# Peptides against a protein of PDB entry 3ESW, part 267

Target 1, 322 residues: chain A of PDB entry 3ESW
Amino acid sequence: NNIDFDSIAKMLLIKYKDFILSKFKKAAPVENIRFQNLVHTNQFAQGVLGQSQHLCTVYDNPSWHSIVLETLDLDLIYKNVDKEFAKDGHAEGENIYTDYLVKELLRYFKQDFFKWCNKPDCNHCGQNTSENMTPLGSQGPNGEESKFNCGTVEIYKCNRCGNITRFPRYNDPIKLLETRKGRCGEWCNLFTLILKSFGLDVRYVWNREDHVWCEYFSNFLNRWVHVDSCEQSFDQPYIYSINWNKKMSYCIAFGKDGVVDVSKRYILQNELPRDQIKEEDLKFLCQFITKRLRYSLNDDEIYQLACRDEQEQIELIRGKTQ

## One batch from the design tools (peptide; made by RFdiffusion4, then SolubleMPNN)

Design b2_p29_7_s3 (from b2_p29_7, 20 letters changed)
Fold by OpenDDE base, seed 2:
Parts: sequence; C-alpha cells; structure tokens
Structure b2_p29_7_s3 (fold): chain B 322 residues (1-322), chain A 29 residues (1-29)
Amino acid sequence: as target 1 above (322 residues)
Amino acid sequence: MKKEEEEIEMLKKKYEEAKKKAEEQLEKL
C-alpha cells in the first residue's frame, strides 16, 4: 500500500486553510468584551483604535486617486522609471518595475513636488523669509481652514514687518496637493495617498515619538518595505534607531487590511519603555482590528493575507529582512 | 489562541513534511 503522500499533503493543506480561515470568523462574545474593556480602560488602545478608523480607510477613495494622478507629472515620472528600469534590463523580472516606481515617486515628491516647512514664509514679505518668523503658539482653525480637516494652526510673527502668518496643519491630503508644504505629518499623509493612487499596497506607520512614514508591499521583494518620503528613503528601516540615534517605544502600521505592531522592524536600539499597554493586550488589539477589517473579504483573500501576516511575523521575530 | 497557534504550526509542519515526502517520491519515479 503505497502511501499517497500527495493526497495527504493536499488534505493537510485544505485543513490548514480551513483552520486559518476559522481565525477570521466573527469574534467570540468574550473577545468583544475584552476589546470593549481594553479600549474603554486603556488610552493608548483607544488612540490606536481611533487612528485605525481613519488611516485604514481614508486613502481608499477613487476620486482622490484620480485627482492625484491628474496633479502629478506622470510623463516625467514614467520617463524616469523607464530609464532606470532599462539600465538593469529585464533580468530581475517585471515585478521590480514597481520598486523603481516607488523610488522615483520618492525622488519626485521630495525634489520636484513637496516642500519642508519648518517655519512658513511671511505672507507679506514673500519667499525665503522664514528665518524672520517667530512662533507665537497654536490656535484652532478659522472657517476657511476648517473646510480642509484642520485641527491646529501654528501662528508666526514676522520680525521684519510685524505681520502674522498662519500655518494651518491640514489633514486633508487634497488640500496638500495645493499647498505643497508641511512637516512629517503632511509629507506622510499625502505620500501615502500618492502611493495608494498607483494601486499599491501601502501602510501608514505611526511612531509614538513624533514621526510617521509609510510601508509598501513589494511584490519583487515579497515583503513590506520601509518608505520615508521626508528622507527619500527606500528599504532603510534602521535610519531612525541607528543613523538618528532616535529613542522609540512604539511603531504601529495602519493599512486597509490590517493593523500591525512593526516596532521590531524600526526599534533596533535605544528602546524606550513600552509602558502604555500590556504586550498581550496590544497584540490582541491589533489582531482584533485586523480581523474586523477583513470581515468582507472572501476566503482566498483572507488566506493570502494570513500567509503575508505569517511571513511578516517570521521576519519581525528573526530580525532579518529575507 | 496558544493552543490554536500550536495546532496550526503542527498542521503546517505536517503539511511541509508530507509535501517534501511527496516531492522526494516524485523525484524517484
């Protein structure tokens, strides 16, 4: 009786798939109670939930994608991508083209499209007057600024002319296509939308220690890739901990299909105390939100995403990019 | 959770072992 190992393998694969899918079924009543208690009793958990309700869905807007694609110099972008792709030939396969696209979008965004704004220029004195600007503090938005999801406006006085200049911190990424300036928040917000507008799998990474960046899922590398628009950085997760010697406690990635603690990818040294939530409760929270985000997906989509999640968890545990 | 993770890991391991044995049998034919 030759043991049909192929039939056994196929049967085990089916059972494995069914078991993975069983994890993504509706949450048990006990899990719902645990979740509700956690978000009501832990402020950090409430913050992660609040961010997930916005960041996981806001960028999935087809109208915004169209506006982005109409606003960018696509001819320049694709010309540069084609030029860089042609240098390496087709030896690495067609999937690498998307990595070249993301690298060019990083270049284009930083060099040609968007501007860092530490201090605004004086509205009265004109360009290159930011050196003359003194911060007076922050206030709420006016009626016009409020149209563009503005929570805070930084107020500056010009030392030369004495006039007040407002720097509204817009959260509307479409308004950022017009203003073309900001800090890490505005950079990451608009750049996340830009990457999404090309149909890419993108996550927004929030760091508790006042920085934000993206991750892109590279089909060529078959993993999540660090992407920082402020730094024009691709696949350099070490820049914060090593190059900047930054101290960090939490890095949380927010995407349409999940919320993931990615702290292990970025916190390589100078770890701050992780005292905001219990590790088991954070793991539970991220898994619970991820499960909710996947409730409308089919069994094949759920299974493929679960395979990606497992690969990422293995990567994060091993501390080695495959 | 832990028991289910352990059961998945056991099923995955059994699958990979069965797959490997199937591949080794196919290479011998």
Scores: peptide ipSAE 0.019, ipTM 0.437, DockQ to the pose 0.752
Fold by OpenDDE base, seed 5:
Parts: sequence; structure tokens; C-alpha cells
Structure b2_p29_7_s3 (fold): chain B 322 residues (1-322), chain A 29 residues (1-29)
Amino acid sequence: as target 1 above (322 residues)
Amino acid sequence: MKKEEEEIEMLKKKYEEAKKKAEEQLEKL
């Protein structure tokens, strides 16, 4: 009796696939009750849900992708990518081209495109006058600023001319293509859209301790890669905990296909108390939101994403950047 | 026959142990 090991292996793979797919079926009534109770009783859970409703879907806009690609100097970008790829890329395979693209987009964005704004320049005195600006506080947007998803406006007075300068904190990434300035929020928001416009798998990472960055899925490295547009950083998840000695409690990644607690990738030392939610409830919340985001996907897409999720969880446990 | 069944049973046991260890590690997350 020749045991057809290939047939047995195929059958086991089918059963395993069916088992994985069973986890992504419609949530049981008990899971829906648990989710509703958690979101209504826990403020942190409500915050994660609210962020997921925006960050997981807002960047999947084909019209915005077109506007981004029309706004960027694509000739310069691809010229620089091709130049770096021609050195090493043929030996390491075609998938490395995307890593060179992301590295060039980081360079281009920080060096050529976007500006850091601690304080705005005085609208009356002109460029290089930010040193003369005194903060007066923040207020709500005016009627014009409100058109561009502005939640707050920072108000500054010029010590030289006495005029008021407004720094609206726009959340519309298309408006940021015009303004071309901001802090970590504006940088990460627009840069997330830029990466999405090149057809990349991207997540927005929110840190509770007032920082934000991206991750992209590298097909070359076969993992999620840390990307910080503010720092022009690629694959340096340690920079916050080690280089900045930053204390952190939570890092949550938001993507079209899921919400993931990525704290273990970034919180390497100086961990703050994780007291905002129970660990089991946070895990449940992220899984439940992820399940909802995948509800319209086919069985093969669900299975591929589940395999990727398992690989990421193994990476996060092992502390091995492969 | 017996040796191949024992090898399959050993592989199943290793898979279940690896799965359980992965699940226990995932529960400690």
C-alpha cells in the first residue's frame, strides 16, 4: 500500500485552510456582545475603534492616488530608484526594487518635498521668521480651514510685527500636498497616502505617547518594515526605545486588512504601564476589527493574510527581525 | 507499515506540541 504522502499532505493543507477560514466567518453572537461591551465601557478600546474606522480605509482612494502621482516628481524618483537598483538589484531579485522605491520616497519626501514645522513663519515678515513666533494657544478652524478636515488651529503672534499667524493642523492629506509642512501627524498622514499611491501594503502606526509612523510590507524581506518619514528611517524599529530612550505603552498598526498590536516591535525598553485595557481584551479587539475588515475578501485572500499574520506574530514573539 | 505509522504519529505529536507551544506563546502575548 503506497501511502500517497502527497495526497495526505494536500488533504491536511485543505483541512488547515478550512480551519483558518472558520475563524474569519461571521462573528458569533457572544463575540458581538463582548465587542459592544468593550467599546462602550473602555475608552482606549473606543479610541482604537474610532481610529480604525478612519485609518484603515481613508487611504484607499484611487482619486487621491492619481493626485499624488501627478504631484510628485516621478521622473526624479524613478531615476534615483533605477540608479540604486542597477548596483545590487539584479543579484537579489526583482522584489528588492520596492525596497529601493520606499527608501527613495523617504529621501524625496524629507529632502525635496515636505518641511518640518515647529513654529510657522510669520505671514507678514516672510520666510525664516519662526524664531519670532510666540504661541498664543489653539482654537477651532475657521470656515475655510474646516473644508480640509482641520480639527485644531495653532495661533502664533509675531514678536517683530505683532501680527497673528495661523497654523491649521490639517488632516486632509490632499491639502498637505499644497501646504507641504507639518509635524509627525501631517508627515505620517501624507507619507502613508504616498506609499499607498504606489500600490504598496501600508499600515499607519499610532503610538499612545504622541508619535506616529508607517509600516510597509516588503516582499523582498517578507515582513512588515518600519518606515518613519520624519526620520527618513527604513527598518529601524529600535530608534524610539533605544536611540530616543522614549518610554512607550502601546503601538497599534492600522491597515486596510487589519489592526495589530505592534508594541513588541518598538517597545524594547522603558515600557510604560499597559493599564488602559486588559491584554486579552486588546487582543480580542484587534482580532475582531481585523475580522470585520476582511469580511468581503475571498477564501484565498483570507488564507494568505492569515498566514502573513501568523508569521508576524511569530516574529513579534521571537524578537527576531528576520 | 509499523515504522511509517510510528513516524507519522511522532510527526503528529511534534506538530501538536509545536502548535500548543505556539498557542501558549500567543496567549502570553
Scores: peptide ipSAE 0.018, ipTM 0.379, DockQ to the pose 0.040
Fold by OpenDDE base, seed 1:
Structure b2_p29_7_s3 (fold): chain B 322 residues (1-322), chain A 29 residues (1-29)
Amino acid sequence: as target 1 above (322 residues)
Amino acid sequence: MKKEEEEIEMLKKKYEEAKKKAEEQLEKL
């Protein structure tokens, strides 16, 4: 009896696919109860859920993508991408072009488009007057500022003219296309939308210790790549723990297709206590939210994403990103 | 080092358990 090894291999692949797909089926009643209890009893879990409800979906707005593409100097961007791509040659295939695009978007955003705002300039004295600004505190938005998803307004007094200048902390990324200034929050928010507007797979990474950045899925590298718009950084996940000597406890990535604890990619030393939630409960929470985000996907999409998730988990555990 | 080895060992164990469950489902057919 010629053992049809090809038939056996196909059967094994089908069974493996079915096993993977079974993990993404609609949550059992027991899983729903566990989830509800976790988000009602654990503040950190509630925070992760709240962030997922916003960050996983807000950037999937075709109208915003159009506005972004109309606002950016696409001719300059693509000219620079084509120039850098032509230097390294066509030998690495079409997928590497997207890595050059992301690198140019990092350059363009930091050098040509967006500004770091530690303190605002005085509205009365004009440009280069931020040195004269004294913080008075923060307050709620006025009627105009509230139109642009503003939760907080920083208030500054000019030491030279005595006038008050408002610095609204806008969360509307379309308003940030106009204002073109902010700190890590505004930078990451708008840059995440910019990357999404080019049709890229992007995640927003939240760090508990007051920093935020992106991850991009490189088809060339076949992995998630660290992207920090503030630093003009591509594939440098070590910069926080090693270069900054930053102490960190949690890094959570939020994307349209999932929520992932990426702490192992970024927390290489100086780890703070992970005491906000049990590790098993955090893993369960991220997996449960990820299942919900994938409920509308077909079996092939679910399987492809699950294979990607497995490769990422292997990477995160092996420390291969160093 | 020791914690990473323990985590790799736990993952190997989970992979072996998942593989064994897949094999047990194949033997029942």
Scores: peptide ipSAE 0.018, ipTM 0.430, DockQ to the pose 0.055
Fold by OpenDDE base, seed 3:
Structure b2_p29_7_s3 (fold): chain B 322 residues (1-322), chain A 29 residues (1-29)
Amino acid sequence: as target 1 above (322 residues)
Amino acid sequence: MKKEEEEIEMLKKKYEEAKKKAEEQLEKL
């Protein structure tokens, strides 16, 4: 009896695919009850849900992608990408070209396009006057600022002319294409939209300890890659824990296809207590939201994403980027 | 705990290597 090992292997692969797909079927009533109880009883879970409702979908706007591409100097960007790609001796059509594009977008965004704003310049005195600005506190947006999803406005007084300068903290990324200034929130918000506008798979990473960055899925590296627009950083997840000696408790990635606890990628030392939620409940929450985000996908898309998720979980457990 | 996680990871790696070989054999058919 020649055991047809090829037939057995095919049958096992089919059964495995069916098993994976079974996890992404509509949630059982018990899972829905657990989810509802968790988000009603745990403030951290409620926060993660609220963030997912915005961050997982807001950047998937074709109209915004067009506005971004019309606003950027695409000729400069592609000229620089092509130059660096050719210099390293790569052939056209390699998946590595996208990594060069993301690296150039990081350069372009930090050096040519966007500005860090610790304090605004005085609206009356003009450029390079931020040194003369004294913070007076924060207030709600006015009627004009409210049009651009502004939650808070920082108020500054000029020590030279006595005039008040407003620094609105806009959450509308299209308004940020005009203002071209901000802190980590504005940088990450607009840069996430920029990467999405090039058709890239991107996640927004929220850190509980007041920082935010991106992840890009590199088809060349076949993994999620750390991307920080503020730092012009590509594939340096260690910069926060090691270089900054930053203490952190949670890093949560938000993308169109899922919500993932990526804390193990970024929290390499100086871990703060993870006391906001039980680990099992956080794992359940992220999986449950991810499952909901995938309800409209076909079986092949679900299976490919599940395989990608498994590889990421293996990477995160190993603590080594392969 | 740590030893069981390492063993699960080794098993997952072996499974992915076996899966990749099976997929490469399917593309040659």
Scores: peptide ipSAE 0.012, ipTM 0.400, DockQ to the pose 0.107

Design b2_p29_7_s4 (from b2_p29_7, 19 letters changed)
Fold by OpenDDE base, seed 2:
Structure b2_p29_7_s4 (fold): chain B 322 residues (1-322), chain A 29 residues (1-29)
Amino acid sequence: as target 1 above (322 residues)
Amino acid sequence: MEEEEKKIKMLKKKYEEAIKKAEEQKKKE
């Protein structure tokens, strides 16, 4: 009896798919209790949940995408992408075009569009006066600043004219299209929206040690790719641990379809104590939030995302990003 | 959860083994 291995393989695939889908069914009462207890008793878990409620959904705004696309110099961007793509003679296929687009968006954003603001220029003295600015501290937003989701305003005094300059830390990315300046928070916030506006799969990565960046899912590379707008960096997850010798404890990625601990991608050396939450509880938390984010998806979408998750977990365990 | 993960890994492994055997059979035909 010739064993029909193709028939067995198909049957096992169906059973495997059904099993994967079963994991994404509504959470059991015991899981809900565990989740509630974890969020109420662990401050780090509460912080991750709070961030997920914002970062996983805020960038999925079609109105914002339209405003972004209307604001960017699309003619310049696509001209540069087409130019770089044409040099490689299409040898690597059409899927690589999106990688060229992300690389050009990194270039355009850093070189042509957005500015790093360590200290603001003096509002009275004008441009190139930031060296004369002394920090006085931070305060709450005024009535105008509050319109743009501003939680904190940094206050600076000009050493030359004595006037006060306000640097509001806006969280509204549409306001950042106007101001076109900030630090890592503003850079990552607006750049995440920009990438989303092109219909890309993007995650916001939060590092506990005061840095933030993006990940983009490359269809060409078939994996999540590190993207840092501040550094104009594409696929260089090692820059923090190796190049900067940065000490880090947690890196958490927030996307529309999931929350993932990506610490293993970025923390290659100088690991700080992971003492904010038990590893099992963090894993549970990320899985639980991810499950909730996928409740409205169909079986095929859930299965495809679960396959991506498995591939990413294998990548993170093997330490092979290449 | 651990038992289910073990069942998945087992099903996946069996699936991969079945595919591999099917491919090896097609190369012999």
Scores: peptide ipSAE 0.019, ipTM 0.389, DockQ to the pose 0.789
Fold by OpenDDE base, seed 3:
Structure b2_p29_7_s4 (fold): chain B 322 residues (1-322), chain A 29 residues (1-29)
Amino acid sequence: as target 1 above (322 residues)
Amino acid sequence: MEEEEKKIKMLKKKYEEAIKKAEEQKKKE
């Protein structure tokens, strides 16, 4: 009896697909109860849910994408991408072009477009006066600042002229296209929108220890790639734990297609206690939110994303970027 | 459930490797 191994393999692939799809069906009542109890009883879980409600969807705005593309020097960007792509002789295929684009966007954003603001310049004395600025504290936004999703305004006094300068911490990324300055929050917020505006798959990574960055899904590398706009960094997930010797507990990635604990990618040493939530509950939470985000997708989209997620989980367990 | 998932993943990987070998053999003929 010639065992038709091809027929058996096809049948196994169908059963596997059905099994994967079954995990993404509507949540059972027990899962809903567990989810509700978790977000009501655990503050960290509530925080992750709150962030997911914003970060997973806010950047999927076609109107914002148009405004971004109209604001950037696209001619300069594509000229530089084409120049770098041409040097490598096209040998690595069409998908590598997007990696060159992201690298140029990192360069352009840090060098030509956006500015780091530790302290603002004095509004009265002009440019390069930040050295004269003394922090007085923080306050709520005024009526004008409130129009641009501002939660906090840092207040500074100029030691030279005595005038007060306000540094509003805007969360509206469109306002950041105008102001072109900030810290890691403003950098990551606007840069995430910029990458999304080029049609890229992007996640916002939140670190509990006061840093934020992006991940981009490279079709060439067939994986999520670390991207930090502040550092002009591409595929260097080790920079925080190794180069900075930063202590960290949680890194959570937020994207349109899911929420993922990516701590294993970035926390390579100096791990802080993960005591904010049980590991099983965090895993459940991320999976549950991911399932909700994918509820409108078709079976093929769900299956492709599940295959991608599986590869990522294997990568995270092995600690080797393939 | 986790053990069955591991078995299915191993079988899938073995099958993908077998297909790849069969395609490489067809290119040598």
Scores: peptide ipSAE 0.018, ipTM 0.423, DockQ to the pose 0.235
Fold by OpenDDE base, seed 5:
Structure b2_p29_7_s4 (fold): chain B 322 residues (1-322), chain A 29 residues (1-29)
Amino acid sequence: as target 1 above (322 residues)
Amino acid sequence: MEEEEKKIKMLKKKYEEAIKKAEEQKKKE
């Protein structure tokens, strides 16, 4: 009785593929009702949906990718990547090169390109005058600021000259290529676009407790990798919970191919109450949005992404960043 | 759906156990 294990394996894989594909078929009427009820009755669910409608698609703009690549010093970037890649001498192939690229982009962005802005410099007094700036509050954008997807403008008064300086919080990442300054929101927004412009698989991670960062899918490591442009951090998901001792409740990742609760990757201690939504409803919501995002994909693409999702879920359960 | 997922997980587990047993038998030969 030579059990043809190969034949059994092939049959199991076919059945498994069919099962996975069945999950990504058009949502059942009951699922649509559950989704509609959830987003209408739960504010957190509505917020996640609203963010997904923007963050999952906004960065997939070829015109923006071209503008980014034309704006960055690509010669410097690739020179530095090639230099670091040559040092490692590892025949580990083309996949590790992308990790070096992301690390260089983190360096370049923080050191050469973008600036952290707690307070703006005084428009009248010039550079290095932020220490003299007093916050007066926030207001809506003016007519010029409104052209660049600005929801809020922070207002500052100079203690030296008495003039008002405006710090518009632009959400247009192309405008951020010009202004080259901001806080975690502007940093993450533009850096997400930069990574996407190199053809990388990137997610935007929203933390409920007022921080944002990226994840990059490393083909070398075969997993999602934490990337924080503000911190020049690569593969350090522990920095918030451990190094900052930050208390957190939710971390949600938004990408073109899905929405995922990644809280388990980042919330290692000091977990805040997860009381904004039922866990089963959050899981359902993320799966439902993911299903919608994948609706136009072919069966092979759906299957490959589902395999990736399963690997990530196993990783998140085991707590092993391999 | 949950029953099919359980069934597939059980089949996968049985398959992994069968492979492990086959590898253990080959090491005894």
Scores: peptide ipSAE 0.015, ipTM 0.399, DockQ to the pose 0.386
Fold by OpenDDE base, seed 1:
Structure b2_p29_7_s4 (fold): chain B 322 residues (1-322), chain A 29 residues (1-29)
Amino acid sequence: as target 1 above (322 residues)
Amino acid sequence: MEEEEKKIKMLKKKYEEAIKKAEEQKKKE
């Protein structure tokens, strides 16, 4: 009886694996047509595709990882991680240590490394002069600013000295290692790269309502974990909907291995109309992009990721993120 | 496809539950 059960179990697992793998085979011609039509006719779909082409791959740069690791105070970081790990007396191994590392990186980044910049200080008057700055608007980058993937420069006039100060909104995360200041965009951009530089599985989460954050896949918790560098927040997906009472419509996660609608994790109340795309079309779009991102992976990698995806989908449906 | 997917998910869940029960029984013996 035990031999028969193991045989049936193995057969079921094989059939399940084959079924999962069949979903990740090359897209059928009809799926390609549907995809092309969707991205050409729906602006939101085009936006998601455009973001995926950048965010899913840009952080997989070994040269950038080296620069990050050379720039951070690794001795301080690991000293603090070791200290916090030792306090809890946990013999739980390398997996839980990574959670402590991410928590320390959140602390280090917010407290020691990066600065929030609502308004810049006056370049002429010096430090702590941002209160004297009046916004004049935004313009395109100059020749120097353009070297660092700058799309917009905010212009400020000092009420005290009358001089103009430029605040370039850099998208080059390596430039942000130098400037060490910004808003949610700059914070999330550089922090995503920092987490990736430690070899972590990280996603960039875009919220349509002008916020961005990260998710980290915890091997200890065996799930995606909310990470917000601006808030020094770990595993608090409720902070936007509940604590901020923020109204939101879409949260989309972008990672090297997939694009996922994670709205159900973060939109717990005050949901705005989801009218930018049909739900079925969004699901199709995310799955299609994810499939393309996995084309180079082997069957075992595809199966492991698909099992992870299934667990996440179950979590999102059950609302058991807490 | 959706019905087959539901069936396969149910089978996987039943299988995982059966393995867990079998492992718990082996720990009691």
Scores: peptide ipSAE 0.021, ipTM 0.441, DockQ to the pose 0.304

